Peptides against a protein of PDB entry 3B8E. Designs and how they scored, part 62

Target 1, 230 residues: chain A of PDB entry 3B8E
Amino acid sequence: PFLIFIIANIPLPLGTVTILCIDLGTDMVPAISLAYEQAESDIMKRQPRNPKTDKLVNEQLISMAYGQIGMIQALGGFFTYFVILAENGFLPIHLLGLRVNWDDRWINDVEDSYGQQWTYEQRKIVEFTCHTPFFVTIVVVQWADLVICKTRRNSVFQQGMKNKILIFGLFEETALAAFLSYCPGMGVALRMYPLKPTWWFCAFPYSLLIFVYDEVRKLIIRRRPGGWVE

## One batch from the design tools (peptide; made by RFdiffusion4, then SolubleMPNN)

Design b2_p13_8_s1 (from b2_p13_8, 11 letters changed)
Fold by OpenDDE base, seed 2:
Structure b2_p13_8_s1 (fold): chain B 230 residues (1-230), chain A 13 residues (1-13)
Amino acid sequence: as target 1 above (230 residues)
Amino acid sequence: SYLERAKKLLELI
């Protein structure tokens, strides 16, 4: 989000405090929960990996997979951001280069895509309105990411949802997201304004996309053991 | 670790 903010000179899609809440709050318990995931049912049936060749290949493939998942997560957040701004009159193309004028408190006549003028205060309300839905979108996408990370090769349907700690992590991050989104004072303290419950659903297509992507990846790995997708 | 890297990449985006 921050790189696109700089490169495209768009209004800030996600505040620094909300980023910290993701990194330190929503991610910690889920990440720990993965350490307690049950071993894959087929792990003992695998031949010993060649530590010289298989490590490098697997590190590259894992890095690519997580890189791609990360890109999908970012796209989910940006989708939510662009939808909110578009609903408020700012089409995605109009946001390009707008940051300089957007952040200038002395400019009170920034035009939207429809020629409506926006005061600095109005613009900042819209900007901060984006922070919470973007954050929630990341959390919802992280549900899929956490679930797919349970296994490296087996489908989630094959491995099942046996890790109670992972389930607890999903509830914890969701509860934190709800708290930050709806607790009174969060708008002042964290610049996280309350969001309509409908915004939680904006991430679902991307969560599904991540899930489908990983299940397809795992299916390929199962069908072609030792392939470049492992 | 990889989730963290993905998240860092997401943060960078």
Scores: peptide ipSAE 0.000, ipTM 0.263, DockQ to the pose 0.038; fails the geometry check
Fold by OpenDDE base, seed 3:
Structure b2_p13_8_s1 (fold): chain B 230 residues (1-230), chain A 13 residues (1-13)
Amino acid sequence: as target 1 above (230 residues)
Amino acid sequence: SYLERAKKLLELI
């Protein structure tokens, strides 16, 4: 979000404090929960890792996390951001380069895509209205990410949802997201204005996409062991 | 660790 804010000169999609809440709040418990996941049924059929040659974090893992899943998550957040701004009169094309005028307190006549003028205060309300749905979108997409990370090869349907700590992590991150989104004072403290409940559903297609993508990937690995997908 | 790194990158983007 911050890189695109700088490169495209768009209004800030997600506040820095909200980013810290994701990193420290919503991600820690889910990540820890994976340490308690049951071993896959085929784990004893795999060769042990050679600690001298095999990195714990390999290029495939980085490519999957950052190149694929991370990009889908980012797309989900930005989709929500662009939809909110479009509903408020700012089409995505119009946002390009708008940051300079958007953040200027002395410019009170910034035009939207339809010629409506926006005061600085009105623009900041819309900006902060984007932060909460963007955050919630990330959390909803993280549900799918956490679930797919349960296994390397087996389907989630084969592994099942027996890890109670993982289930707790999903509830914890959701409860924290709801708290940060709806608790009185969060708008002032975190610049996160309350979102309409409908915005929670904007991320669901992306969560489903991640889930389906990973299940298909795992299916390919199971059918073609030693392929380029592995 | 993996989820943490993936999420940190998502926050940087």
Scores: peptide ipSAE 0.000, ipTM 0.284, DockQ to the pose 0.041; fails the geometry check
Fold by OpenDDE base, seed 4:
Structure b2_p13_8_s1 (fold): chain B 230 residues (1-230), chain A 13 residues (1-13)
Amino acid sequence: as target 1 above (230 residues)
Amino acid sequence: SYLERAKKLLELI
């Protein structure tokens, strides 16, 4: 989000505090829960990795986690961001280069895509209205990410949902997201204004996309072991 | 280090 904020000079999609809430709040318990996942049914049939050649974190894992899944997560967040701004009169094309004027408190006549003028206060309300749905979108996409991370090769349907700590993590991150979104005072404390419940559903297509993508990837790995898709 | 950089880059996205 912040790279696109700098490169495209768009209004800030996600605040620093909300980023910290993702990294320290919603991601911690789910990530720890993966340590308690049951071994894949075929793991003991695989050759042990060569500790001299096979890094725990290889380029393929980085490419998948950050280059593929992380990009889909970011796209989900940005989709929600652009939809909210478009509903408030700011089309995506109009946001390009708008950051400088958007963040200037002395400019109170920033025009939207329809020629409506927005005061600094009104713009900041819209910006902070975007932060919460962007955050919630990331959490909803993280449901799929957490579930797909249960296994490297087996389908989620083959592995099942037996890890009670992982299930607890999904509820915890959802409860935290709901708390941060709807608790009175969060708009002032965290710049997270309350969102309409409908915004939770904006992320579902992206969660489904991640899930389907990973299941297809795992299916290919099972059918063609040793391929570049691993 | 590359994962941390990629994570930082993703945090920046």
Scores: peptide ipSAE 0.000, ipTM 0.260, DockQ to the pose 0.029; fails the geometry check
Fold by OpenDDE base, seed 5:
Structure b2_p13_8_s1 (fold): chain B 230 residues (1-230), chain A 13 residues (1-13)
Amino acid sequence: as target 1 above (230 residues)
Amino acid sequence: SYLERAKKLLELI
């Protein structure tokens, strides 16, 4: 998010405070819950890792986590951001290079895609209105990420949802996201304005995409052991 | 207070 903000000079899609709420708030309990996951049924049939050749974090894992799943998460957040700005009169093409004028307090006549002028205060309200749905989009996508992290090879349907701590983590992160989004004073304290409940559904296609992608990947690994996808 | 400094920092951002 921040790299695109710098390169494209667009209005800030996700605030630093909101990023901290993700990293320290919503992600901690779910991550801890994975330590309590049951071992995969076939783990004793797999050869042990060679500590001389096999790294704990290999290039394949980095590529999957940051290059694939992380990119889908970012795309989901940016999709929500662009939809909200478009509904407020700012089409994606008009956002390119707009940051300098957008963040200038002395410019009160920034035009949208339809020629409507926006004051600094109005622009900041719209920006902060984007931060909360972007955050919620990340949380909804993280539901899929957490579920796919339960296993490396077996389908989630084979493993099941027996980890009660993981289920608690999903409810906790969702409750925290709802609290940060709708609690009175969060607009002043965190620059997180309340969102319409319909914005929660904008992330669902991306969560489904991640889930389907990982299940297909795991299916390929099961059919072709030792492939480049592993 | 730490909260007032945090609010002022948030206003600068």
Scores: peptide ipSAE 0.005, ipTM 0.346, DockQ to the pose 0.027

Design b2_p13_8_s2 (from b2_p13_8, 11 letters changed)
Fold by OpenDDE base, seed 1:
Structure b2_p13_8_s2 (fold): chain B 230 residues (1-230), chain A 13 residues (1-13)
Amino acid sequence: as target 1 above (230 residues)
Amino acid sequence: DYEERAKRLLELI
């Protein structure tokens, strides 16, 4: 998010506080929960990994998979951001290079794509209105990430949802997202303005995409053991 | 004031 903010000179899609809430709030408990996941049913049937060959290939594939997942997460967040700004009159093309004028508190006549003038305060409200949906989008996408991380090779349908700590993590991050989105005063305290419940669904296609992608990847690994995807 | 304005913006969205 921050890289695109710099490169495209667009209004800030995700605030520093929301980033901290992701890193410390929504990612930590889920990550710990994975340490308590039950071993895959086939783990004891797998031959010991060759420490010379299997590490490098697996690390590279894991890195690529997480890189791709991270890109899908970012795309989901940016999609939500662009939709919200477009609904407020700022089309994506108009946002390019707008940051300088957007962040200038002395400019109170920044025009949207339709020629409507926006005060600094109005612009900041719209910006902060984007922060919460972006955050929620990340949380909803993280549901898929957390679920797919339960296994490396087996389908989630094969492994099941037996880890109570993981389930607790999903509820915790969702409850935190709801708290930050709807608790009075969060707009002032954290620059996270309330979110219409409908915006939670904007992330679902991306969450589903990640889930399907990983299940397909795992299916390929299961069908072609020792292939380039393993 | 910001919260009310945010609500108004949300009503427009």
Scores: peptide ipSAE 0.018, ipTM 0.538, DockQ to the pose 0.065; fails the geometry check
Fold by OpenDDE base, seed 3:
Structure b2_p13_8_s2 (fold): chain B 230 residues (1-230), chain A 13 residues (1-13)
Amino acid sequence: as target 1 above (230 residues)
Amino acid sequence: DYEERAKRLLELI
């Protein structure tokens, strides 16, 4: 999010405090829960890793986590951001390069895509209105990410949802997201305005896409062991 | 209520 803010010079999509709430609040318990996942049914049929050459975290795992899944997650957040700004009169093309004028306190006549003038205060309200739905979108996409990370090769349907700590992690991150979004005073403290409940559903297509993508990937790995996808 | 909260937030920035 912050990289695109700098490169595209768009209004800030996600606040720094909100990013910290993701990294330290919502992601910690889910990440720890993966350490308690049951071994895949085929793990004992795999050759032991060579501790001198085979890393526990390989380049493929990093590429999947940060490259592919992380990119889809970011796309989900940015989709929500662009929808909110478009509903408030700022089309995505108009946002390119707008940051300089957007963040200037002395410019009170920034025009939207329809020629409506926005004061600095009005612009900051719209910016902060984006932060909470972007955050919630990330959390909803993280549900799918956590579930797909349960296994490397087996389908989630083969592995099942027996890890009670993972289920607790999903509940905890959702409860924390709801608390940060709706608790009185969080708007003042975190610059996170309360969102309409409908914004929780904006991320569901992306969560489904990630889940389907990973199940297809795992299916390919099971059918063609030693392929380029493994 | 939402707009009033938003205004109070802007007064703090």
Scores: peptide ipSAE 0.018, ipTM 0.515, DockQ to the pose 0.028
Fold by OpenDDE base, seed 2:
Structure b2_p13_8_s2 (fold): chain B 230 residues (1-230), chain A 13 residues (1-13)
Amino acid sequence: as target 1 above (230 residues)
Amino acid sequence: DYEERAKRLLELI
């Protein structure tokens, strides 16, 4: 998010405090919960891997998979951001290079894509309105990410949902997201304005995309053991 | 004032 903010000179999609809430609050408990996931049902049936060749391949594949999932996650957040701004008159193309004028408190006539002039105050309200939905989008996408990370090879349907700690992590991150989104004073303290419950659904296509992507990946691994993907 | 305006904007969204 922050790199695109700098490169594209768009209005800030996600506040620094919100990023810290993701990194330290939302992601920590779920990440730890994955360490307690039950072993895959087939782990004892796998032949010993070559420790020199297969480790490097697995690390690269895991890194690529997490990189791709992270990109999809970021795209989900940006989608929500662009939808909110577009609904308020700022089309994605118009946001390019707008940051300088957007952040200038002395410019009160910034035009949207339809020629409507926006005061500094109005612009900042819209910006801060984006922070919470972006954050919530990340949390909703993380639900899928956590579920898929339970196994390397087995489908979620084969492994099931047995890790109580992971389930607790999902509830914790959701509760934190709800707290930050709806607790009185969060708009002032964290620049996280409350969002309509409907915005939680904006992330669902991306959560589904991640889920489908990983299930397809795992299916390929199961069908081609010892291929490029293991 | 900001919260009320944010609520109004949210009502428009």
Scores: peptide ipSAE 0.016, ipTM 0.559, DockQ to the pose 0.064
Fold by OpenDDE base, seed 4:
Structure b2_p13_8_s2 (fold): chain B 230 residues (1-230), chain A 13 residues (1-13)
Amino acid sequence: as target 1 above (230 residues)
Amino acid sequence: DYEERAKRLLELI
């Protein structure tokens, strides 16, 4: 989010404090919960890992987690951001380079894509209206991310949801997201305005996409052991 | 009121 904010000079899609709430609040407990995940049911049927050649964290896992999943997650957040701004008259093309004028408190006549003038206060309301749905989109996508990370090869349906700490993590991050979204004063404290409950569903296609993608990947691994997809 | 909320937010920026 912040890199695109700088490169494209768009209005800030996600506040720094909100990013910290993701990194320290919603991600930590789920990430720790993976340490308590049960071994895959077929792990004892696999050859032992060679500790000299096989890293615990290989380049493929990093590429999957930060490259593929992270891109889908970011796309989900930006989709929500662009939809909100478009519904308020700012089409994505019009946002390019708009940051300088957007953040200037002395410019009260910034035009949208339809020629409507926006005061600084109105622009900041719309900006802060984007922060909460972006954040919630990230959390909803993280549900899928956490669930798919349970296994490398087995389907989630084969592994099951037996890790109580992981289940707790999913509830904790959701409860935190709801708290930050709806608790009185969060709009002032975190620049996060309350979102309509319907915005929670905006992320579901991306969460489903990640889940389906990973299940298909795992299916390919099961059908073609030792392939480049493993 | 969104305007009053915006003013309070602007005072914090």
Scores: peptide ipSAE 0.015, ipTM 0.536, DockQ to the pose 0.025

Design b2_p13_8_s3 (from b2_p13_8, 11 letters changed)
Fold by OpenDDE base, seed 5:
Structure b2_p13_8_s3 (fold): chain B 230 residues (1-230), chain A 13 residues (1-13)
Amino acid sequence: as target 1 above (230 residues)
Amino acid sequence: DYEERAKKLLELI
C-alpha cells in the first residue's frame, strides 16, 4: 500500500499505525496458532526432504505466501478504499496525483470529480474513514490466509477445523479489529474512524478468491505431485 | 470537535 501511495501520489490508503496494528496485533496470535496444527494425514507417504538440495522454505512457497496472497490482500484493501472515495465524490482516476494538494493544510478548495470543494479537515476525515475499512478488509482476507496455511497439500475439508487455538486466533483478531474500529477515542488515537458494518462484507469476495485459489492449487498438487505448483 | 464532525461525515457515507 505505501509503495502505491508514493508512485501514484494518491491519498494515504492505510496509515502506518494501522499497519502496526496488523503486524503486532491481528497477525501474531493466529501465526502462533499454526504451531499447534495437526500433521497432514498423508505426511508419512511423502519422501523426506533432501537437506542438500531442498531448501527448508523453497522459492515457490515464498512466492506464494508473500507474492500472490499479499497482492490479493492489497487488491482487496485498495478496492474498499476506492469504493469509499468514489462514494464520497472522488473517482479513482481523479485521485492520481492528488496527494500533494490533499495533504496541504492551506488548500481548502480541493475539488472532487463532481466539482464539490473539500476543506482540509473534510479530506482528512474521509482519508481516516478509509483507513479502518482497509484494515478490516485485510483482517477478513487473513481469515482465509490463516485457514489455507493449515495444510500444504490436503484440502481444508480433509484436514478439518479441529485446532481450537486457531479458532481462538480467528476470534481474537476479529475482536481486536472490532475494538480498534469502534472503541471511542480510536479516531483521535489511531486515526481510525468507525465504519458501517456493511464494509466488513466488501472483503468477502477476495477472501473467497484466496480460499478457492489455494484449494485449486492443492488439488493440482494432489493430481500432479512434483509439479511446478508445489 | 473532530469526532463529532467525523460522525456527521460518516452519516453521509
Scores: peptide ipSAE 0.020, ipTM 0.582, DockQ to the pose 0.064; fails the geometry check
Fold by OpenDDE base, seed 1:
Structure b2_p13_8_s3 (fold): chain B 230 residues (1-230), chain A 13 residues (1-13)
Amino acid sequence: as target 1 above (230 residues)
Amino acid sequence: DYEERAKKLLELI
């Protein structure tokens, strides 16, 4: 998110406070929950991994999978951001290079894609309105990430949802997202304005995409053990 | 004032 903000010179899609809420609030409990995940029924039956051959391949696969998942998360967040700004008159093409004028407090006549003038305050309200949906998008996508991370090779349908700590993590991050989105004063305190409940569903296609992608990946691994995907 | 403006913006969304 921040890299695209710099490169494209667009208005800030995700504030520093929202980043901290993601890193500390939504990522930490899930990460701990994964440490307490029950071993896959097949892991304990596998021969010891060859530390020279199997580590490098698995690390590359993990790195690629998490890199791809992270890209899908970012795309989901940016999609939500662009939709909100487009609904407010700022088309994605018009946002390119707009940051300098957007962040200038003395410019109160920034035009949108339709020639409507926006004051600095109005622009900042729109910007902060993007922060909450971006955050919620990340949380909804993280639901899929947490669920798929339960297993390396087995389907979620095979391993099941037995980890109470993971369920608690999903509840906690969702409760935090709801609190930050709907608690009075969060717009002033955290620059996170309230979100229409319908916007929670904006992330669902990306969450589903990650889930399907990982299930397909795992299916390929199960069907072709020792293939290019292992 | 910001909450009312945010609500108005949410009404536009």
Scores: peptide ipSAE 0.020, ipTM 0.570, DockQ to the pose 0.065; fails the geometry check
Fold by OpenDDE base, seed 4:
Structure b2_p13_8_s3 (fold): chain B 230 residues (1-230), chain A 13 residues (1-13)
Amino acid sequence: as target 1 above (230 residues)
Amino acid sequence: DYEERAKKLLELI
């Protein structure tokens, strides 16, 4: 998010405090939950054919898979961001290079894509209105990430939801998202304004996309064991 | 209040 913000010079999609809440609140418990996940039944039964090469290949492939999932997650967040700004009159093309004027408190006549002028205060309200849905989108996508990361080869339906710590992590991140979205004073303290419940569903297509992507990947791995997709 | 204005804006969207 922050890299695209610098490169494209768009209004800030996610505040620094919100990023810290993701890193410390929503990512940490899930990461710990994965450490306690029961090993995949088929991975544990496979003796490594070559401990040196199989470990290096496994680390690279895991890193690539997490990198790809992280990219889909970021795309989901940016989609929500662009939808909210478009609903407020700012089309994605118009946001390119707008940051300098957007962040200038002395410019009170920034035009949207329809010629409507926005004061600095109005722009900041819209910006902070984007932070909460972006955060919630990340959390909803992380539900999918947590569930799929429990297995490398087996379908989620084959392995099942056996890890109580994983279930606790899903509950914790959801509770944190609800707290940050609906607790009074969060708009002032964290610049996270209240969210309509409908925005929780905006991320669901991306969560589904991650599930489908992972299930297809796992299906390919099951059909072609030892392929480059592992 | 920024929060109240944000709520009003969200109601208009």
Scores: peptide ipSAE 0.017, ipTM 0.570, DockQ to the pose 0.065
Fold by OpenDDE base, seed 2:
Structure b2_p13_8_s3 (fold): chain B 230 residues (1-230), chain A 13 residues (1-13)
Amino acid sequence: as target 1 above (230 residues)
Amino acid sequence: DYEERAKKLLELI
């Protein structure tokens, strides 16, 4: 998010505090939960053919999968951001290069895509309105990520939801998201304005996309053992 | 005043 903010010179999609809440709050407990996930039965039975090459290939594939999932998560957040701004008159193309004028408190006549002028205060309200749903979108997408990452080869339907620690992690990150979104004073303290419950559903297409992607990936691995996708 | 305006904007969304 922050890199795109710099490169595209768009209004800040996610505040620094919300980023810290993701990194330290919503990511840490789930990551620990995944470390305690029960090993897939097939992984335990399969002896490594060559411990050096198989480890390198596995690390590369894990890195690629996490990289791809991370990109889908970011896309989900940006989608929510662009939807909110578009609903408030700022189309995605109009946001390019707008940051300089957006962040200038002395400019009170920034035009939206429809020629409406926005004061600095109005712009900042819209910006801070984007922070919460971006964060919530990441959390909702992480639900799918955590569910899929518990297994390497088996479908979620085959492995099941046996890890109580993972389930706890899902509840914890959801509770944190709800707390940050709806607790009084979070708008002032963290620049996270309260979110309409409907915005929680904005991430669901991306959660589904991640789920489908991983199930297809796992299906390919099961059908072609030893292929490039393993 | 800022929170009330934010709520009004959220009502528009």
Scores: peptide ipSAE 0.016, ipTM 0.584, DockQ to the pose 0.063; fails the geometry check

